# Designs tried in a protein design run: peptides against a protein of PDB entry 2Q3Z. Part 201

Target 1, 272 residues: chain A of PDB entry 2Q3Z
Amino acid sequence: YVLTQQGFIYQGSAKFIKNIPWNFGQFEDGILDICLILLDVNPKFLKNAGRDCSRRSSPVYVGRVVSGMVNCNDDQGVLLGRWDNNYGDGVSPMSWIGSVDILRRWKNHGCQRVKYGQCWVFAAVACTVLRCLGIPTRVVTNYNSAHDQNSNLLIEYFRNEFGEIQGDKSEMIWNFHCWVESWMTRPDLQPGYEGWQALDPTPQEKSEGTYCCGPVPVRAIKEGDLSTKYDAPFVFAEVNADVVDWIQQDDGSVHKSINRSLIVGLKISTKS
Target 2, 254 residues: chain A of PDB entry 2Q3Z as posed
Amino acid sequence: YVLTQQGFIYQGSAKFIKNIPWNFGQFQDGILDICLILLDVNPKFLKNAGRDCSRRSSPVYVGRVGSGMVNCNDDQGVLLGRWDNNYGDGVSPMSWIGSVDILRRWKNHGCQRVKYGQCWVFAAVACTVLRCLGIPTRVVTNYNSAHDSNLLIEYFRNSEMIWNFHCWVESWMTRPDLQPGYEGWQALDPTPQEKSEGTYCCGPVPVRAIKEGDLSTKYDAPFVFAEVNADVVDWIQKSINRSLIVGLKISTKS

## One batch from the design tools (peptide; made by RFdiffusion4, then SolubleMPNN)

Design b2_p29_7_s4 (from b2_p29_7, 11 letters changed)
Fold by OpenDDE base, seed 4:
Structure b2_p29_7_s4 (fold): chain B 272 residues (1-272), chain A 29 residues (1-29)
Amino acid sequence: as target 1 above (272 residues)
Amino acid sequence: SEEEKEKLIEELNKQMHPGDAAEIEKKLE
């Protein structure tokens, strides 16, 4: 989890799993220096360098900073996300084969955002950075991954009397989504939540005003303890959200129906 | 073929829309 420089990232769909090779390259020349630069340009450092540096001994703190800095939202982060198939002014997310080139480009262009990333690219870069900083980390893929936007642990669709979706879908279920899990103790929580912690560097929702997510104990998610920091409800929903259809009847009444045709969440963790 | 499915997955991954999971599954079946 710290020593492995090459691995695989799982993609595709729940029924048709695919993997790609990825070079994490955490020990390649200059990569550690780039990771340190990433810490030195984060908003918390710029606001109060002494306080930021004093907290870098905490993998909880560092993990949260990295999850925010891997994306360029709200800061001088590494990657700009794009999903509309218009990549002509940058590099297609599908073209990347490793984290090293991305990080070098970011640094060499004065910490300018690299175009472009999607979930597995964000996750892979975060994995590289965290490993460089001595935090055991792995990439995780979740199939049928839910994006809950209103924190109700549901994906909600509005349908007419014929079952047709009305308007644009506001909430999303992705065929797959990637994030990272890092091993750390949680002295900031009650005993028993040490171990794997989920962190999501893909900019989906703001946490405390910044596009970051986690760390949250994987155990807390598994046990449904949504009171644990950070962002437990959001991460829980990614893997456990229920899908609800609100069906408008011909008489104007609305019927709530649980959609069992699409099951949210099938998580695969990498072992290397 | 498996190669065709892989190419299709790559193409579909270029477009992220709410509910894409269901659409992708239908196209791959």
Scores: peptide ipSAE 0.107, ipTM 0.688, DockQ to the pose 0.365
Fold by OpenDDE base, seed 5:
Structure b2_p29_7_s4 (fold): chain B 272 residues (1-272), chain A 29 residues (1-29)
Amino acid sequence: as target 1 above (272 residues)
Amino acid sequence: SEEEKEKLIEELNKQMHPGDAAEIEKKLE
């Protein structure tokens, strides 16, 4: 999980799982220096360098910083996300074959955001950075992954009488979503939450004012302990959210229907 | 064709709504 530079990332759908080769390249020339630059341009360092540096011995702290800095939202982060299939002014997310080129482009262009990424690109870059910093990390793929936007642990769709989704108010489920899990102790939590911690670098929701997510113990998610920092409810929803359809009738009435056909969450961890 | 299937699989490797993914899956079956 630290030494492996080549790996696979799972994509596709639950029915059509596909793995792609990915070059993480955490030991390639200059990559460590780029990872250190990433830490040195983070908002916490810019606010108080001494405090930030003093906390870099904590994988919990570093993991959270990396989660925020892999995306360019709110900071000088690495990647700009795009999902509308308009990539002409950059590189298609599908074109990347490794993290090294992305990180080098970011650094070589004065820490300007690289265009473009989607979830697996964010996750892969985060994995590279965390491994480079000595944190055992793996990429995780979750099929039918929920994006809870209102923190109610539900994915809600508004539908007309014909079952057609209405408006932009519908919460999102992805066919798949990728994030990372990192191995670390959690001295900031009660005993028993050491081990794999989920971190999500894809900009989905703000956590404490920044587009970052985690670390949260995988155990806490499995046991349903939503009080556990960081961002347990959000990560829990990604893998366990219930889907609700709000059906609008012609008379203006709204009927609640539980969607049992769409099951959220099928998590696959990488083996390398 | 195998080429068409490969293109569909490539499209399925993008993030999208499960409904859209299901439409692609139907074409692959």
Scores: peptide ipSAE 0.349, ipTM 0.880, DockQ to the pose 0.607
Fold by OpenDDE base, seed 1:
Structure b2_p29_7_s4 (fold): chain B 272 residues (1-272), chain A 29 residues (1-29)
Amino acid sequence: as target 1 above (272 residues)
Amino acid sequence: SEEEKEKLIEELNKQMHPGDAAEIEKKLE
């Protein structure tokens, strides 16, 4: 989890799982220095360098900073996400084979955002950075991963009488989504929440005003403790959200139906 | 063909809506 530089990332769908090789490269030349630069350009450092530096001994603090800085939203972060298949002004997310090239490009271009990433790219870069900083980390893939935008633990679709989705799709389920899990103690929580912590660097929802997510104990998610910081409801929904169809009839009536065909959550943790 | 299957798998490696993924999956079956 710290020493492995080569690994695999799982992609595709639940029915068609595909793994790709990935070079995390946390021990390659200059990568640690780039990770330190990442910390030194984070908004908290820029606001109060002394306070930021004093907190870097906390994996909880560092994990949250890295989650925010791997994406370029709100800061001088590493990657710009794109999902519309228009990558002509950058590099296709599917073209990356490792974190090293991404981090080097980011640094060499004056900490300008690298174009482009999707979830596994964000997760892989976060994994590299966290490993460089001595935090045991692995990439996780979740198939049929929910993105809850209104914090109700539901994915809601509006459908007509023919089952066709109506209106703008606000909430979404991904065929797959990737994030990271990091091993750390949680002295900021009650006893028993040490171990794997979920962190999501893909910019999906803001947490305390920044596109970041976690750390949240995997145990808390498993046990349904949604009061646990950080972002337990969001991470819980990614793996456990229920899908609801609101079926609109011609007469204006609406029928609520639980969609049992869309089962959210099939999580695979990597061994590397 | 195997080439067509590989192209479909490559498309499926992108993040997308489950409906779009299901359409690709049907072609793979």
Scores: peptide ipSAE 0.382, ipTM 0.889, DockQ to the pose 0.584; fails the geometry check
Fold by OpenDDE base, seed 3:
Structure b2_p29_7_s4 (fold): chain B 272 residues (1-272), chain A 29 residues (1-29)
Amino acid sequence: as target 1 above (272 residues)
Amino acid sequence: SEEEKEKLIEELNKQMHPGDAAEIEKKLE
């Protein structure tokens, strides 16, 4: 989890699982220095360097900072996400084969955002950075992954009388989504929540005003403890949300239907 | 063709709605 520099990331769909090789490269030349630069350009450091540095001994604090800094939302972060297949002014997310080139490009261009990433790219870069900083980390893939946008633990589709989804295509469920799990103690929580913590660097929802997510104990998600910081309801919904269809009839009536064909969540943790 | 099949698999490696993914899967069957 710390020493492995090469691994695999799972992609595709639940029916057609595919893995790709990925070079994390946390020990390659200059990568540690880039990770330290990442910390030194984070908003908390810029606001109060002394306070930020004093908290870098906490993997909880560092994990949350890295989750926010891997994406370029709200800061001088590493990656810009894009999902509309228009990648001509950058690099296609599907073209990356490792984290090293991404991090080097970011640093060499004055900490300008690298174009472009999707979930596995964000997760892989976060994994590299966290490993480089001595935090055991692995990439996780979740198939049929929910993105709860209104904190109700439901994915809700609005449909007409013919069953057609109304409005813009909802990004509420991904065919797959990737994030990371990091091993750390949680002195800020009650006993028993040490171990694997979920962190999501893909900019999906804001947490405390910043596009970041976690750390949240994997145990808390498994046990349904939604009060656990950080972002337990959101991460819980990614793997456990129910799907509801709201069907509008021609007379203006609305019928609620539980969608049993869409099962949210099939999580696969990597070996390393 | 095998080439077309590989292209479909590559497309499935992008993030998308499950419904769109299902359409690709149907073509692969």
Scores: peptide ipSAE 0.298, ipTM 0.860, DockQ to the pose 0.571

Design b2_p29_8_s1 (from b2_p29_8, 13 letters changed)
Fold by OpenDDE base, seed 5:
Structure b2_p29_8_s1 (fold): chain B 272 residues (1-272), chain A 29 residues (1-29)
Amino acid sequence: as target 1 above (272 residues)
Amino acid sequence: SFSDEEMQAIVNELAATKSIEQLPIGQEP
């Protein structure tokens, strides 16, 4: 995990799996220095450098910082997300082939956000940074990944009597979503939650006021322990949310239907 | 990550190949 510089990121759909080659390049020249700069420009360091530095020995703390700093939301983070296919003023997320160029661009432009990223780009850059910092990390792809915005563990669709979706789809199921899992002990939790921890650097929801997610024990998600910090309900929903259709009839009545055809979550944890 | 419409477009493109790749499962480090 730490030593692998070349790998694959899985994409596509549950039925049609694709992969792309990716250069993580955590040992390339200057990448460690860039990762250290990333830590030194984080909001917690700027607020209290001594406190931030004292906590950098904790993979839990560092993982959470990196999750927040890989995106440029709320800080001087690395990547700006964009999903509207309008990439003319930057680099298309689809054109990236590695993390090294992204990190170098960020640093060389005075820690200005790099345009643009999507989930696998965020995940891959986070993977590079965490590996560079000595944290065993892998990219994870989850097919039919739910984005729960209201923390109810449901993806809700409003439909008319004809089954047509009404209103803005605030909540959605991604064909695929990528995040990272990092290996760490969890001395801040009860025994048994050591091991793989999910971290999501894609800016989806705020956690404690910052666009970051995790670390949360993969075990906690598997066992349904939603009280476990950090962000267990959100990560749980990504892989286990139920899909509910609210069907409005012509008489104004609303019928709740569980959509059993939409299965959320096919998580694939890769070795590299 | 892609919208449902984008997904459908991708699926349509991929449906021609109908390729299923087995994904490697990671182990503990």
Scores: peptide ipSAE 0.014, ipTM 0.412, DockQ to the pose 0.046
Fold by OpenDDE base, seed 1:
Structure b2_p29_8_s1 (fold): chain B 272 residues (1-272), chain A 29 residues (1-29)
Amino acid sequence: as target 1 above (272 residues)
Amino acid sequence: SFSDEEMQAIVNELAATKSIEQLPIGQEP
């Protein structure tokens, strides 16, 4: 994983799976320096450089920092997310073919946010950075990825008799979502949680006040151990949330739709 | 739990069956 500079990122939907070629380029000239700059501009470094530097030997710590710094939310991070198809003042997320150009643009513009990213772009850049820092990392695509905002492990939709979504659409399902998994030991956890750890650099929910996610053991997610740091409930919901599609009748009664098979969580790792 | 390969197979099967309906997709995280 660390040695692979090129690969494929899975995109599309469960109905239409596609792969895009991606140049991770973690060994290209200047990329390591950019990754170090990324660490040196993180809020924890700015707050206490000595403490931050002393913790950089921990892939858990570094992974969490990178998760937060790949997005520009709350910090001088790399990418600004945008999903509304209005990319005229930047670069369309769909136009990127590698992490190197993004990282170089970020650095060359004084660590200003690069416009724009979406999930696979965030994940790919995170993958590059983590690999560059010596952390084995892969991009993961989850089809029908749930975004649980109320921590109930349910994605609930209300529809009228005509199938029109009613009320708040705050909770959603992505056709696909991408994040990264990094291989690391977890000395901060009970034995057995070493291995792949999920990290999500796409700004979705705040973790400890910052738009970051993980690391959380993939094993913990698989076993349903939601007490495991970091952000196990959120990541669990992405891959396991139950979707409830309610039909609301004119009388205000609601019943579950029996006509929709909603499947959340179909995970595929990147292939090289 | 499924391996990534097993999951991919499931995804492919689901895609082939066209049994999954269009889900509402959020415009913002």
Scores: peptide ipSAE 0.010, ipTM 0.456, DockQ to the pose 0.075; fails the geometry check
Fold by OpenDDE base, seed 2:
Structure b2_p29_8_s1 (fold): chain B 272 residues (1-272), chain A 29 residues (1-29)
Amino acid sequence: as target 1 above (272 residues)
Amino acid sequence: SFSDEEMQAIVNELAATKSIEQLPIGQEP
């Protein structure tokens, strides 16, 4: 499936799984050149070209760069995310049929951000770029995907005595979220963490000051080893976070309750 | 394999349902 130019991306909800066809197009004319441009406009290259180029032989390094450059946060990256259903000044995230058009638009407009993307668009573009660069990559969908903002592995809701949610939900669970997994060795880690590495190009949280995520060994997430770079706690929370309700009582006391009705995480891989 | 036209038709159908957007739980259409 990694060599296929067309595939399916899973969407919807855990109860109502849907998919869309997607043209990854990693072997289409000019796409490799665009991927190289993406590397050449990354902040690390602009800061020190020689150092950046010397590290491009590392899938770990390249994966992390691509994760950051697929979103336009912090750099001249490819896509601007938007979720408010106001897409009139761009292209609706739901209208894309492949990565090729997105990448061509980005390049043809002088590396200006393409409007707009959501998680599967980010993931799909990252998948295309990584494949072009010779890194085996697949799109992954996680249903009931948690967005932990404070790295405590919890999704926390504040509730009154009646169970009504109080205040803004800062932390959330998505109906679905997409990212990529890339196959690589991890010479920067202890033995045994080679294989699939999670990378998340959707701008959710900053890692080392940049909106990027990973690579983190899928094995580390499965085993609960949160000490592994990069961003293990965040990725772990996406698939394993517990939901906690903080219930305020009439007397002003706060009670902690584990919400067992909200189950985080149901991961599936893209099929070709 | 799908043609671009076939893919676009599928995307259009899905978009019309608004069922493929990433949304917080509880806000699904």
Scores: peptide ipSAE 0.078, ipTM 0.651, DockQ to the pose 0.596
Fold by OpenDDE base, seed 3:
Structure b2_p29_8_s1 (fold): chain B 272 residues (1-272), chain A 29 residues (1-29)
Amino acid sequence: as target 1 above (272 residues)
Amino acid sequence: SFSDEEMQAIVNELAATKSIEQLPIGQEP
């Protein structure tokens, strides 16, 4: 009996929500073993195996390791991200239908990065791995997801007098972004932050020198407690960033305006 | 650690309900 977990991943836009079927396959043969290999090739294990292993009882620690190891940035992680539509030397992110093939390919090729992933692929693989490791996890989709690069909780656009965006957008709002939420106790925090923790395996920003994100209590994000580890400001910005337009006038003056038409953050998730 | 049955139950519960929400902007600490 193979217990296969099937689900849906939400995609598209806030106005045009789509979904794809996904096989998480956390109970398929050999998948748990691959998840253990993932832990055994992480940089912390390679540096000090005893210390790493002693911390694997902590879902906080494991979640953070998995967030970093699902992407191949900085380590022997699973997936290489690519967004430029040039997938000829690999597999298109849009062609994946489950986590199992990705994980098997990774392991069978000597833990070489699998080409290619995007946000939902990263999130889905992380979800599979975390579930295998006994951490209740779900994929979440955030529409109009902000990517704050300078930690100011703003998405800033420069506009001319006609409202046309000028210059390169360093910061952006994704039509959708996917990450995971995992259920954890947080003995490392003040009481009340147990529950859903956001983790983002898509390589967007470095946290403590590694492309990883979280875990951060969803409650902390809701309450605006940006001091809460890990990466609260970044995750907060994904769902709550204000959009600011710097409007350039013909006289050379610049006016700061809050763009109220661009609403950041519309999160859809499965609930227990 | 969860048994396969326990894990499946948790996953089933998680899949049972869908929600859409926008988080409110909190106060800075």
Scores: peptide ipSAE 0.013, ipTM 0.377, DockQ to the pose 0.037

Design b2_p29_8_s2 (from b2_p29_8, 11 letters changed)
Fold by OpenDDE base, seed 5:
Structure b2_p29_8_s2 (fold): chain B 272 residues (1-272), chain A 29 residues (1-29)
Amino acid sequence: as target 1 above (272 residues)
Amino acid sequence: SFTDEEMKKIVDELAKEGVIEQLPIGEKP
């Protein structure tokens, strides 16, 4: 999980699993320097360089910084996300074949955001950076992944009496979502939460005012310990949220229906 | 197109072959 520079990223859907080859390239020339630049332009460093540098020995701290800096939201981060199929002023997310080109473009253009990324691109770049910094990391794909925007562990659809979805689909189930898991000790938590930690660099929800997510112990998610930092409720919802249909009738009454047909979560990691 | 059951079998086979790792998903509290 540190030494391999080539790998696969799983994509597609629960009904059609695909993989793409990906060059992580964490040991290619200049990549370490770019990763260090990424740390040196993060908001915490700009606010207090001494404090930031003193904490870089913590994979927990570094993981959280990287999660925030891989996306360009709120900072000088690497990638701009886009999902509307309008990529004419940049590179289509589907065109990327490795992290190295993305990181080099970012650095060579004065740390300007690279256009464009989606979940697997964010995850892959985060994986490269974390591996480069000596943190064992893997890309994780979860099929039928929930995006819960209101942190109620529900994906809610509003429907009329005819079953037609009404309003903005702000909450959604992704066909797939990618994030990373990194191996860390968690001295900041109770014993037993060492091991794989989930980090999500895709800008979905703010954590403590910044578009970042994690690290949160995979064990905490497994056991339903939602009090565990960081962002346990959000990550838990990505894999365990219930889908609820709110049906509005003509009389103005609203009925709750649990959609049991939509199963959330098939989580897969690549070993090689 | 594969059914959900067929896909599960494929995933299970890939996991058995060591190509992928199925990661545990938590149970709802």
Scores: peptide ipSAE 0.006, ipTM 0.417, DockQ to the pose 0.037; fails the geometry check
Fold by OpenDDE base, seed 1:
Structure b2_p29_8_s2 (fold): chain B 272 residues (1-272), chain A 29 residues (1-29)
Amino acid sequence: as target 1 above (272 residues)
Amino acid sequence: SFTDEEMKKIVDELAKEGVIEQLPIGEKP
């Protein structure tokens, strides 16, 4: 998880698992320097360098910083996300074969956002950075991953009497989503939450005003302890959200229907 | 196209082969 520079990222769908080869390249020349630059341009460093540097010994702190800095939202982060298949002014997310090229492009262009990323690209770059910083990290793929926007642990669709979705779908289920898990102790939590911590660098929801997510103990998610920092409800929803259809009847009544056909969550990772 | 059950079987097999690790999914409270 620290030493492996080449790996695979799982993609596709729950019905068809795909993988792509990925060069994490955490030990390639100049990559560590780029990771240090990433830390030195983070908003917390710019606000108070001494405080930021004093906290860099904490993988919890560093993990949270990296999750925010891998995306360019709110800061001078690495990647701009795009999902509309219009990539003509950049590089298609599907074209990347490793983190090294992305990080080098970011640095070489004066820490300007690299166009473009999607979830696996964000996750892979985060994995590279965290590994460079000595934090054991793996890429995780979750099939049928829910994006809960209102923190109610539900993916809600409003439907008319004919089952047609009404209004804009604010909440969605990804065919797959990728994030990272990092191994660390959690001295900031109760005993027993050491181990794998979920971090999500894909800009989905703001955490404490910044597009970042985690770290949250995988154990807490497994046990349903949503009180654990950071962002336990969001990560829990990614893997466990229920899909609810709100069906409006002719009389104006609304019926709640649990959509059992949409199974949220099949989480896998590579061992290498 | 594989059914969800078929996919689960494939994933389980891959896990047994040590290619992938099935990670715990949070249980609904």
Scores: peptide ipSAE 0.027, ipTM 0.580, DockQ to the pose 0.037; fails the geometry check
Fold by OpenDDE base, seed 4:
Structure b2_p29_8_s2 (fold): chain B 272 residues (1-272), chain A 29 residues (1-29)
Amino acid sequence: as target 1 above (272 residues)
Amino acid sequence: SFTDEEMKKIVDELAKEGVIEQLPIGEKP
């Protein structure tokens, strides 16, 4: 995982899996320096450099910092997300073929946010940075990935009597979503939660006031331990949320229905 | 378009071939 500079990122849908080649390039010239700059401009460093530096020996701490700094929300992070198909003032997320160009652009333009990213771009850049910092990391693709906004482990759709979705879909199921998993020990948790930890650099929800996510043990998610830091309920919902349809009838009554046709979560990753 | 079952088979085959790793999904509490 650490040594692989070229790979594939899986995309598409649960009904049609696609992949793109990606150059992670964690060992290319200057990339380590850029990763260190990324750490040196993070809000925790700016607040207390000594404390931040003293904690960089912890992959848990570094992972959380990186998840926050790969997106430009709340800080001088790397990428600005955009999903509205209007990319004329930047680079289309679909145009990127590797992390190196993104990181170099960020650094060369004075750590100004790079336009634009989507989930796989965020994940890939995070993967590069974490690998560069010596943390074994892989990109994960989850098909039918839920975005739970109210932490109830449900994706809720409001529908009319004809089954048509009403209103703005605040909560949604992505056709696919990408994040990263990093291998680390969790001395901050009870024994047994070492191994793969989920981190999500795509700015979806705030964690402790910052757009970051994780690390959370994959084992905790598997076992349903939602009390485990960090952000277990959110990550759990991405892969396990139930879909609930609130169907409004003609008389104004609302019927709750569990939508069994929408299965949330199909996780895959590259083995290299 | 593939059915969910068909896609599952494809994914399982890819996993079996070592192209991808199918990761476990968490159990509902």
Scores: peptide ipSAE 0.020, ipTM 0.562, DockQ to the pose 0.037
Fold by OpenDDE base, seed 2:
Structure b2_p29_8_s2 (fold): chain B 272 residues (1-272), chain A 29 residues (1-29)
Amino acid sequence: as target 1 above (272 residues)
Amino acid sequence: SFTDEEMKKIVDELAKEGVIEQLPIGEKP
């Protein structure tokens, strides 16, 4: 999880699993320097360099910084996300085959955001950075992954009496989503939460004012301990959100139905 | 296309073969 520079990232859908080869390249020339630059341009460093530097010994702190800095939201982060299939002014997310080129482009262009990323690109770059910084990290793919925007652990759809979805989906289930899990101790938590920690660098929701997510113990997610920092409800929802259909009848009545046909979550990772 | 159940079986098989690691999904509180 630290030494391996090549791997696969799982993509596709729950109905069709595919993968792409990926060069993480955490030990390639200059990559460590770029990762250090990433830390040095983070908002916390810019606000108080001494405090930021003093906390870089904490993988919890670093993980959270990296999750925020891999995306360019709110900062001089690495990647700009785009999902509308309009990539003409940049590089298609599907074109990337490794983290190294992305990181080099970012640095070489004065820490300007690289266009473009999607979830697996964000995850892969985060994985590279975290590995480079000595944090054991793996990419995780979850199929039918929920994006809970309101932290209610529900994916809500509004339907007419015929079961047709009305309006824009406020919340969504990704066909797949990728994030990372990093191995670290959690001295900031009660005993037993050491181990794999979920981090999500894809800009989905703000955590403490920044587009970042985690670290949250995978164990906490498994056990449903939603009080565990950071962002346990969000990560929990990604893998466990209930799908609720709000059915509006012609008479104006609204009925709640739990959609049991939509299964959220099939989480997998490559074995190292 | 596969059903979710079919895909689960495939994933389980891949995990069994050591190709992938199936990670636990959180339990509802």
Scores: peptide ipSAE 0.006, ipTM 0.440, DockQ to the pose 0.037

